# Ledger of designs, part 11: peptides against a protein of PDB entry 5NXQ

Target 1, 114 residues: chain A of PDB entry 5NXQ
Amino acid sequence: EIQIPVSMAAEEEYLRSKVLSELLTDTLENDGEMYGNENEVLAALNGAYDKALLRLFASACSDQNVEKALSLAHELKQDRALTAAVKISERAELPSLVKKINNIREARYEQQLK

## One batch from the design tools (peptide)

Design b1_p14_2_s1 (made by RFdiffusion4, then SolubleMPNN; from b1_p14_2, 4 letters changed)
Fold by OpenDDE base, seed 4:
Structure b1_p14_2_s1 (fold): chain B 114 residues (1-114), chain A 14 residues (1-14)
Amino acid sequence: as target 1 above (114 residues)
Amino acid sequence: MLEELLALVDELTA
């Protein structure tokens, strides 16, 4: 069987989850119709998206590539995922990244207050 | 380090 590198598998899952999440979001925004458990489906897709992205984030942290890790963190959707990114950064001993991700979280909090 | 961080991702996203 073909061995797929972890990074490639993570990228594939990220792209798939991203496309599905965006398609569903666009459909809901354009049609304005909600049926059945669409909200639950969207939440599940967002969760899968963030998980895949966090795996890429972990890889960037492992490479000590702070700039790439930060770029990926900006793409995270859920606050819980940003919290996870902070914990991952702490484990990777990247305090500068921890600070920058916390800044992202604070900025999002301020936007939600408006 | 990568394996450790990936395990942490699984833990935090469960």
Scores: peptide ipSAE 0.716, ipTM 0.971, DockQ to the pose 0.959
Fold by OpenDDE base, seed 3:
Structure b1_p14_2_s1 (fold): chain B 114 residues (1-114), chain A 14 residues (1-14)
Amino acid sequence: as target 1 above (114 residues)
Amino acid sequence: MLEELLALVDELTA
């Protein structure tokens, strides 16, 4: 039995979730028609996607790789996931990262208000 | 630290 490092496992999960999310999004955009459960499927996929990213994010924080962690945070889709990233950063005692992620959240809030 | 952070991810995404 081969033990897979956390970062590798998380990377695979992230990529898989990302591909599925993008594929479904592209299909919906091309068809212009919605199935009854499409919103539910998208929500589930986005949740899985963000969870996978957060696991990668946690790994980066554990490695004290702030640059990688920040890059991953930019890829998060849901605001609740960004909130989670802040809490993870706080637990990892990375205050500079906390500030930068909060800046991402604020920027997205401002965009929504336009 | 890693295990703690991963547990936190599970908690926050539940």
Scores: peptide ipSAE 0.716, ipTM 0.971, DockQ to the pose 0.932
Fold by OpenDDE base, seed 2:
Structure b1_p14_2_s1 (fold): chain B 114 residues (1-114), chain A 14 residues (1-14)
Amino acid sequence: as target 1 above (114 residues)
Amino acid sequence: MLEELLALVDELTA
C-alpha cells in the first residue's frame, strides 16, 4: 500500500469535511428548521472538520510555522478545538502561539456575550 | 515532533 504525505492526507480530509459542513449549513439556513438527527450530523461534520484542521495545525506547529498555525486556528469552529490547539501549541513549545490562540478564544467569548 | 502532535490531535478529538 502506498502511503501519502501527512499534509496531503490532512488537506484532502479538511477539504472534504469543509465542503460537506458548508453544504449542510446552507441547507439548514435555507430550510430554517432542523429535524431528527440533523443536529447530530452537523456536530459530526463540524467535529470532522476541526479534527482535519487540527492535523494541519499540528503539521504547521511541527514546522515551527507560527503564522500558518495561527491562520489555521482562526478557521477552527468549535471552542473545544481551540482548546486542543492550545494544548498542541504547548506540546510544540510555542508560547507565543498559545497566547495568540487564547486571544482568539477570549474574543469569541466576548462576542457571545454581546 | 509531528507524530507526537498528531497523536495528541487524536487524543483530544476522541
Scores: peptide ipSAE 0.717, ipTM 0.971, DockQ to the pose 0.946
Fold by OpenDDE base, seed 5:
Structure b1_p14_2_s1 (fold): chain B 114 residues (1-114), chain A 14 residues (1-14)
Amino acid sequence: as target 1 above (114 residues)
Amino acid sequence: MLEELLALVDELTA
């Protein structure tokens, strides 16, 4: 068996999930609201997308690459994913990254209040 | 560290 590197597997899943998520999002935004399970599908896609990103994020943290990790964190869609990123950063003992990710979360909260 | 963090990802995204 060929063992696919973790980063490659995560990247592949990320890209696939990203494309599908974007397609569905664009459809909903451009063609109007759909009825049915589209929202559930979108949520699932976003979840898979964030999970893939978090795996890449974990890899960056493992490499102590704070800049890359931070850039990946900005790409996370769900707040719960950012929370996960904080926990991962804490486990990786990257307190500076923790602070920066929390700043991202706070910024998003402020934007949502407007 | 990587495997530990990946396990954490799985835990947090379950």
Scores: peptide ipSAE 0.717, ipTM 0.971, DockQ to the pose 0.960

Design b1_p14_2_s2 (made by RFdiffusion4, then SolubleMPNN; from b1_p14_2 with E2L E10D E14K)
Fold by OpenDDE base, seed 5:
Structure b1_p14_2_s2 (fold): chain B 114 residues (1-114), chain A 14 residues (1-14)
Amino acid sequence: as target 1 above (114 residues)
Amino acid sequence: MLEELLELVDELTK
């Protein structure tokens, strides 16, 4: 996987991945007909998106900017990415952030149960 | 710290 530095390049990749992911998602939801590879493409886009976001998240953690880190965590799509964010927060020794991200994760689980 | 965290991102996103 291509490594993106935590910089403007990372932000650009995040935005690009976000736009493409949203576009594809909207297309799938609105057009109603899915091709065989569309889910794979979406998964790949989501993965790239989350990875880019996690790099930004890591940067925020390194800066000890908990608020920024938390805001980025809210933008993560996949549960595995939230789990990754927790681990990153733990490594960064930000226990308050760990708790807050776990709250996000729990909230998403509760929404899925409804 | 940043380098370490970025390496962790790479590991966790494989």
Scores: peptide ipSAE 0.719, ipTM 0.969, DockQ to the pose 0.925
Fold by OpenDDE base, seed 3:
Structure b1_p14_2_s2 (fold): chain B 114 residues (1-114), chain A 14 residues (1-14)
Amino acid sequence: as target 1 above (114 residues)
Amino acid sequence: MLEELLELVDELTK
């Protein structure tokens, strides 16, 4: 059995989730069709999306690629995912990354207050 | 490190 590298698997999951989320969003926005489960589907897709990103993020952290890790963190949608990224960064002993991700989180909180 | 971080991802995304 062919073992797919973690980064490739995560990238595939990320792209799949991203595409599906975008397609659903576009459908809802353009056609105005709602069937009652859209939010549930979107939540599930966003969850899968962020999980995939976090796996990529973990890989970047493992490689000590702070720049890549940070760029991935910016793509995270859910606040809980950013929190997870902080914890992962802490485990990876990347304090500079921890600070930068916390800045992202704080910036988003500030925007929510507007 | 990678395996540990991936396990953490799984834990945090439940």
Scores: peptide ipSAE 0.708, ipTM 0.969, DockQ to the pose 0.946
Fold by OpenDDE base, seed 4:
Structure b1_p14_2_s2 (fold): chain B 114 residues (1-114), chain A 14 residues (1-14)
Amino acid sequence: as target 1 above (114 residues)
Amino acid sequence: MLEELLELVDELTK
């Protein structure tokens, strides 16, 4: 296994994607105007962010670090990414983590209904 | 395990 180098690369990707996603999101929220492909750019950035985060999540699962994995799952933006985290947890045979992530997903669904 | 999980990430994020 090449865990440390993979994790280091994932951290870099995560941080880069996080910064760009946050900057774009803040701009769009403050200006309230959409031009050109801004929505597509935002979607791509969020996707890249979640993918990078899921790689960190996978690393935490591989280490059997449930608390770290759960903390990372809370940072995921898209529901699709939470679903992915559940599947990763299942593959890693971490049923307690599966339950907790499903709770996060359910809580977000309930918030959307309000 | 890590390699397997990373492959799964790639599959699920397509």
Scores: peptide ipSAE 0.713, ipTM 0.969, DockQ to the pose 0.949
Fold by OpenDDE base, seed 1:
Structure b1_p14_2_s2 (fold): chain B 114 residues (1-114), chain A 14 residues (1-14)
Amino acid sequence: as target 1 above (114 residues)
Amino acid sequence: MLEELLELVDELTK
């Protein structure tokens, strides 16, 4: 059995989760409902999506690739995932990245208030 | 470092 590298596995999971979330969104837009549990399904898919993305983020942090890590952080959907990215950045001893991700969170908060 | 960070991801996404 071929062992898939962590980075490749994370990419696959990210893409799968992204596609599923998009398909579900399109279905809801066209049909309006999905067995009465569409919100729960969406939450689960978003969670899986962010988890996969955070694994890629962790890899970028490990490589000390701040630019790539920041780009990935912008793709995170949930606020809890951004919080996780901050903690990962702290563990990786990347204080500049911590600040940049916190700026992303603050910007999203301000947008929600409008 | 990578293994440590991946473990942290698992902990934070539970």
Scores: peptide ipSAE 0.706, ipTM 0.969, DockQ to the pose 0.956

Design b1_p14_2_s3 (made by RFdiffusion4, then SolubleMPNN; from b1_p14_2 with E2L E10D E14A)
Fold by OpenDDE base, seed 2:
Structure b1_p14_2_s3 (fold): chain B 114 residues (1-114), chain A 14 residues (1-14)
Amino acid sequence: as target 1 above (114 residues)
Amino acid sequence: MLEELLELVDELTA
């Protein structure tokens, strides 16, 4: 069986999850509710999206590509995913990236309070 | 390092 590089597989899953998330968002905005289960569906899609991104993020961290890792972190939707990115950065021993991701989290918290 | 980080992703997203 042909083995696909991790980065290529992760990119494909990310793109798929991103498209589905965007499609669902558009549907909810234009066609209304999904019979009371829209929150569960959105959570599942956002979870899949963030997981795919975190795999790309992990790859960037492994490459010691802080700039790429940071750009990917900005695309994460859920706070729990940002928390995961911090832990991944800590494991990768990238303290500057840890600080920058925590800044993203703090900025989002402040925005939610306004 | 990559394998370790990917395992961590799986743990944190379970």
Scores: peptide ipSAE 0.713, ipTM 0.970, DockQ to the pose 0.941
Fold by OpenDDE base, seed 4:
Structure b1_p14_2_s3 (fold): chain B 114 residues (1-114), chain A 14 residues (1-14)
Amino acid sequence: as target 1 above (114 residues)
Amino acid sequence: MLEELLELVDELTA
C-alpha cells in the first residue's frame, strides 16, 4: 500500500474542496437556486475547505513557518476555523501567530458590523 | 508535533 505524505494529502484535499466551493458559489450566483439545500451544501463544503486548510496550517506551525501559517489563516472562511487556528497556534507555542490571527478575527467582526 | 496538531485539527473540526 502506498502512503501519501500528510502535506501532499492535505494539499490535495484543500484544492479539491476549494474548487468545489468556488463552483457551487458561482452556480448559485449565476444560475439561482438548485434544490433548496444550497446553504447546507455550501456550509458542508466550506467546512471541508477550512478543515483542509487547518491541516496545512498545522503543518506550517509544525515547521515553525509563521508567515506561511498566517497566509493560510487569511484564507480561512469560517470564524470557527479561525478560532481553531488560534488553538493550534497555542499548542504549537506560537504566541505571535496567536495575536495576528486574533487580529484577523477582529477585523472580520468589524466588517460584519458595517 | 505534527501528529499532535493534526489530532487537534480533527478534534476542533468534528
Scores: peptide ipSAE 0.714, ipTM 0.970, DockQ to the pose 0.954
Fold by OpenDDE base, seed 1:
Structure b1_p14_2_s3 (fold): chain B 114 residues (1-114), chain A 14 residues (1-14)
Amino acid sequence: as target 1 above (114 residues)
Amino acid sequence: MLEELLELVDELTA
């Protein structure tokens, strides 16, 4: 059995979950509710999406590629995922990245208040 | 480092 590299597996999961999330969102907007559990499905998809991104993020941090890591962090959807990214950055000893991700979190928080 | 960070991802997303 062929083992798929971690980064490739993460990208596959990311793309799959992203596509499904977008399709579900479009369907709800255009056709209405499907089975009455759309919110739960969407939450699960978003969770899978962010987890996949965080794995890619971890890889970028491991490579000390702060620029790539930051770009991935911008794609995270949930606040809890951004919090996770901060902790991962701390473990990777990337304080500059920690600050930048915290700025993303603060910016999103301010947008929610408007 | 990568393995450690991936384990952390699993912990934080559980």
Scores: peptide ipSAE 0.711, ipTM 0.970, DockQ to the pose 0.965
Fold by OpenDDE base, seed 3:
Structure b1_p14_2_s3 (fold): chain B 114 residues (1-114), chain A 14 residues (1-14)
Amino acid sequence: as target 1 above (114 residues)
Amino acid sequence: MLEELLELVDELTA
């Protein structure tokens, strides 16, 4: 039996989710084609995307690769995913990463206020 | 640590 490493499996899922999310988003925004369930589909895709990314993030944290973890955190779409990343970082005992991710959240909050 | 963190991901994304 072939076992795929966690990082590889997560990367595949991330890439798949990312491509689908971007494709659907671009189609809806640029082509003007809307379906009755487009928002639901987008929400589901974004959720899957962030979950996949968080798995990669967890792997990076486990490897104590703060730089990679931070890079991945920047790719997260939803605020709740960033919150999850903070909790994961706390569990991994990476306080510097916690602070940096919180900075990302704060920056996005400020952007929403403008 | 990895398995623990992955379980946490599942919990937080459920």
Scores: peptide ipSAE 0.714, ipTM 0.970, DockQ to the pose 0.939

Design b1_p14_2_s4 (made by RFdiffusion4, then SolubleMPNN; from b1_p14_2, 5 letters changed)
Fold by OpenDDE base, seed 3:
Structure b1_p14_2_s4 (fold): chain B 114 residues (1-114), chain A 14 residues (1-14)
Amino acid sequence: as target 1 above (114 residues)
Amino acid sequence: MLDELLALVDELTA
């Protein structure tokens, strides 16, 4: 029996969810039509995407790889996911990362206000 | 640490 490393499993899940999300988005953009639960599906895919990223993020934090963790945080889509990343960083006792992720959140808030 | 952080991910994404 082969045990899949956490990072590898998370990477696969991330890539899978990312691809599916992009495919759905492309379809919607090309057709210009919404069918049934497409928005719900997209939301679910985004959730899965962020969860997968957060698992990668957790792994990076565990490795004390702040640069990698920060790069992953930039890829998070939902604000709730960024909030989760902050909490994970706090648990990992990486205050510099906490600050940087909060900066990401603040920047996104400012963009929403424009 | 990793297991703890992964558990936290599950908690926060539930």
Scores: peptide ipSAE 0.717, ipTM 0.970, DockQ to the pose 0.946
Fold by OpenDDE base, seed 1:
Structure b1_p14_2_s4 (fold): chain B 114 residues (1-114), chain A 14 residues (1-14)
Amino acid sequence: as target 1 above (114 residues)
Amino acid sequence: MLDELLALVDELTA
């Protein structure tokens, strides 16, 4: 069996989740139709999307590629995913990255207050 | 390190 590199697998999952999430969001916004499970579907898609990104993020951290890791962190949608990224950065012993990701979280909190 | 971090991802996203 051919072993697929972690980064490649994560990238594929990320792209798939991203496309589906965007399509569903656009449909709901344009048609205004709610069937009762859309919120659950969106939550699941966002979760899968962020998980895929976090795997890429972990790979970047493992490579000590702080710039790439930070770029990926900006693409995370959910606050819980950013929290996860902080913990991953801590485990990877990248304190500068920890601070930068916390700055992202703080910025998003400020936006929510507006 | 990679395996450890991936395990952490799975833990945090469960």
Scores: peptide ipSAE 0.717, ipTM 0.970, DockQ to the pose 0.957
Fold by OpenDDE base, seed 2:
Structure b1_p14_2_s4 (fold): chain B 114 residues (1-114), chain A 14 residues (1-14)
Amino acid sequence: as target 1 above (114 residues)
Amino acid sequence: MLDELLALVDELTA
């Protein structure tokens, strides 16, 4: 069995899930038709996307690369994923990153209120 | 640390 580095595996999964998520999103936006299972499929794809991204985020945190971690956090789609990123940052003992990610969450909340 | 954080990812995304 070939052992794949964590970063490479995570990047591959991230790219795969990102492409699929974008393709589905584009299709839904262009066609304007929703089927019963499409929302579930989209949610699953977004979940997979965020999970893959969080693995990259975890790697960046492990490397104490706050700038890279923050950049990755900005790419997260779901609020629950940002919450996860906060918890990961706390575990990694990166309080500055915790604050910055919370700022991202607050900014998104404010945007939703507009 | 990496293994711990990856385990946390799995826990939080389950």
Scores: peptide ipSAE 0.717, ipTM 0.970, DockQ to the pose 0.945
Fold by OpenDDE base, seed 4:
Structure b1_p14_2_s4 (fold): chain B 114 residues (1-114), chain A 14 residues (1-14)
Amino acid sequence: as target 1 above (114 residues)
Amino acid sequence: MLDELLALVDELTA
């Protein structure tokens, strides 16, 4: 069986989950209607999306590519995912990245207060 | 390091 590199597999999963999440979100926004378990489906898709991103983020951290890691962190949707990114950065011993991700979290908190 | 970080991702996203 063909072995796919972890980074490629993660990227494929990310792209798939991103497309599905965006399509569902757009549909809900355009139709203004929610039926059945659509909220649960959206939550699951967002979770899968963030998990895939975090795997890419982990790879970037492993490569000591702080700029790429930071760019990926900006794409994370859920606050819990940003928290996870902080923990991953700490484990990777990237304190500058920890600070930058915390800045992202603080900025999002301020936006939610408006 | 990568394997360790990926394991951490799985732990934090469970």
Scores: peptide ipSAE 0.716, ipTM 0.970, DockQ to the pose 0.962

## One batch from the design tools (peptide)

Design b1_p15_1 (made by RFdiffusion4)
Fold by OpenDDE base, seed 2:
Structure b1_p15_1 (fold): chain B 114 residues (1-114), chain A 15 residues (1-15)
Amino acid sequence: as target 1 above (114 residues)
Amino acid sequence: SEYDELVDELTPLLS
């Protein structure tokens, strides 16, 4: 059996979920059609998207590639996903990355207040 | 909880 590296599998999942998420988002923004469950579908897609990113994020952390990890963290959509990224960073013993991701979270909180 | 399972799953890759 052919085994795909974790990073490659995660990248494929990320790309797939990103395309679907963007497609649905654009459709809703452009057409504004709601049939009852579109928001739930979008949330599910965004969840899959963030989870895929977190897999890439973990891979970057394992490689000690802080800059790549931080870049990926900026792409996360949900606050819960950022929290997960913090936890991953803590477990990877990357305190500088923890601080930077927390700064992202704080910045988003401030933006929501405005 | 939703992401906690994923974090736990990925933890072995970090060390």
Scores: peptide ipSAE 0.655, ipTM 0.957, DockQ to the pose 0.910
Fold by OpenDDE base, seed 4:
Structure b1_p15_1 (fold): chain B 114 residues (1-114), chain A 15 residues (1-15)
Amino acid sequence: as target 1 above (114 residues)
Amino acid sequence: SEYDELVDELTPLLS
């Protein structure tokens, strides 16, 4: 049994989920095909995508690479994923990162209200 | 929560 480093595994998951999510999105936008479950599939893919990102995010936090961590946080799609990133940042004892991620959340809230 | 389990899983990696 070969153990794969967390960062490598997360990278693979991220890339896979990102590609699938983008392919589905492009198909819907360009072809306009609707089968009745595309939104559900997209939501599931987005969940997998964000979870993969959070693994990368945690790895960045572990390396104390706050710049990379923040960059990854910007790529998160779901608010609940940002909340998870905040929790990870708190546990990593990175208060500056916590504040910056909360700023991302606030900005998205304001954007949704417009 | 769906993400709570993941956060707990990743916590040992942080310290």
Scores: peptide ipSAE 0.654, ipTM 0.957, DockQ to the pose 0.853
Fold by OpenDDE base, seed 5:
Structure b1_p15_1 (fold): chain B 114 residues (1-114), chain A 15 residues (1-15)
Amino acid sequence: as target 1 above (114 residues)
Amino acid sequence: SEYDELVDELTPLLS
């Protein structure tokens, strides 16, 4: 049975999810509405997008590539996904990355308050 | 949670 490396599979999933998310976003912005469930579809796509990123994130963590992991974390859209990234970082025993991701979360909280 | 299963799935890769 053919096995695809985690990083490769994650990249494919990321690209697919990103494209679909962007297409839907563009449609909503340009056309205004779809079938009445566009918010749910967008949420699902964003979820898939973040989960794909988290797979890449985990791969970077396993490589002890903190800078790459941090860069990927910045691309995460949902706060819950950032929380997952923190959990992954903790399990990877990367305390510096934990702190940096928590800083991202705090920065986003502050931005939302403005 | 929404991501708990994924985190658990990826954990063995982190070691």
Scores: peptide ipSAE 0.653, ipTM 0.957, DockQ to the pose 0.824
Fold by OpenDDE base, seed 1:
Structure b1_p15_1 (fold): chain B 114 residues (1-114), chain A 15 residues (1-15)
Amino acid sequence: as target 1 above (114 residues)
Amino acid sequence: SEYDELVDELTPLLS
């Protein structure tokens, strides 16, 4: 069987998940309507979104495109996804990228404390 | 975790 390239599959998943995640996020932030299942739905959408990004991230790492990889890391929403990006960077032997992603994590932690 | 599984899945792409 012919396998779909990781980057192509991830792009479709990313775009779909991004639209849905942003629409739901905007609704919750702007309209203020929160029901019992909305946070669960948002978490699921964000998870799919971040996983799609991580596939693109891994593809960028395999291409040794550190700039693209870093740009994608900035788009990750969940801390656990950033942790995954660090692990991918370590396995790709890109220490400079590891440092920069850890800086992103630290910056977000500091923002949460303010 | 689910992300650990994804990392393992993507690791061969990095070699």
Scores: peptide ipSAE 0.650, ipTM 0.956, DockQ to the pose 0.904

Design b1_p15_1_s1 (made by RFdiffusion4, then SolubleMPNN; from b1_p15_1 with D8E T11E S15K)
Fold by OpenDDE base, seed 4:
Structure b1_p15_1_s1 (fold): chain B 114 residues (1-114), chain A 15 residues (1-15)
Amino acid sequence: as target 1 above (114 residues)
Amino acid sequence: SEYDELVEELEPLLK
């Protein structure tokens, strides 16, 4: 059996989920048609997207590539995913990254208040 | 939570 490296598999999953999420979003924006399940599909895609990103994020943390990890964290959509990124950063013993991700969360909270 | 299992799955990668 052919074994796919974790980083390659994660990248493929990320790209696939990103494309699907963007296509669905564009379709809804352009056509404006609702059939009752679009929000559920979008939520599921966002979940898959964030989980794929977190795999890449963990790989970056493993490489001690804080800049790449932070860049990936900015791409996360859900707050719960950012929370997961914090947990991963803690386990990777990257306290500076923990602080920066928490700053991202705080910034998003402020945006929601507006 | 939704991501608990994923975090646990990825933990070995961080060691």
Scores: peptide ipSAE 0.550, ipTM 0.936, DockQ to the pose 0.753
Fold by OpenDDE base, seed 2:
Structure b1_p15_1_s1 (fold): chain B 114 residues (1-114), chain A 15 residues (1-15)
Amino acid sequence: as target 1 above (114 residues)
Amino acid sequence: SEYDELVEELEPLLK
């Protein structure tokens, strides 16, 4: 069995999750069909999506590519995923990135209050 | 939390 680099595996997972999430979202928004489990499926897909992004995020952090890491963080959907990104940034000893990700979280909190 | 296991899994990559 060939070991696939983390970044490559993460990219594949991300793309798969993204496509499936978009397909489901488009179907719900455009066709409006509800079968009773769409939210559950969407949540699962979002989880997989964010986890895939976090793997890419970690890879970027390991490369000391703060700009790429920040860009990926902006793509995260769940607050819990942003929290995970903060933890990863802390462990990667990137305090500036920690601050920037926390700013993303704060901005989203403010948006939710509006 | 939901992502704790993943974070721990990625720790070696960050060292």
Scores: peptide ipSAE 0.560, ipTM 0.938, DockQ to the pose 0.840
Fold by OpenDDE base, seed 1:
Structure b1_p15_1_s1 (fold): chain B 114 residues (1-114), chain A 15 residues (1-15)
Amino acid sequence: as target 1 above (114 residues)
Amino acid sequence: SEYDELVEELEPLLK
């Protein structure tokens, strides 16, 4: 059985998911046509995208690369994915990263209120 | 949540 390193697998999935998510988003924005399943497909793609990022995020945390981890957290789309990043940071014993990710969440909440 | 399983899967890497 072939084993692929976590970082390598995550990077590949991230890139694939990012491309597909952007393609679908652009299609919906440009064409504006809904046929009934586009939102579900988009949600699935965004979920895969965030999960791939979280794998990279965990790898960065394990390397004690806080700056890389923070940069990856900024790329997360869903709030629940940011919550997962906080949990990972806590388990990695990186309290400064926890605070910074919570700041990202708060900033996004404020944007939603505007 | 949908991410709980992933967090648990990744936790060993953080040790």
Scores: peptide ipSAE 0.546, ipTM 0.935, DockQ to the pose 0.804
Fold by OpenDDE base, seed 3:
Structure b1_p15_1_s1 (fold): chain B 114 residues (1-114), chain A 15 residues (1-15)
Amino acid sequence: as target 1 above (114 residues)
Amino acid sequence: SEYDELVEELEPLLK
């Protein structure tokens, strides 16, 4: 069995999830067809998307690349994924990153209230 | 949690 580095596997999964999400969105916009499971498919794709990003995020944390890690965190869609990023940051002993990610979460909460 | 297993999987990478 071929072993793929975490970063490479994550990028592949991220790109795949992103492309599939975009294709589905484009299909709905261009053709106007509803298949009855679009929301379920999108939710699954978003999950895969965020999980792929988290793998990249963990790799960045391992490299002590806080700037890259923070940039990746901004790309996360789900709040629970941001929570996971916080946990990863804590385990990586990057308190400054923890604070910045929590700021992202707070900002999104504030946007939801508007 | 949906991400608990992933966090545990990635933790060794952080050490």
Scores: peptide ipSAE 0.555, ipTM 0.936, DockQ to the pose 0.799

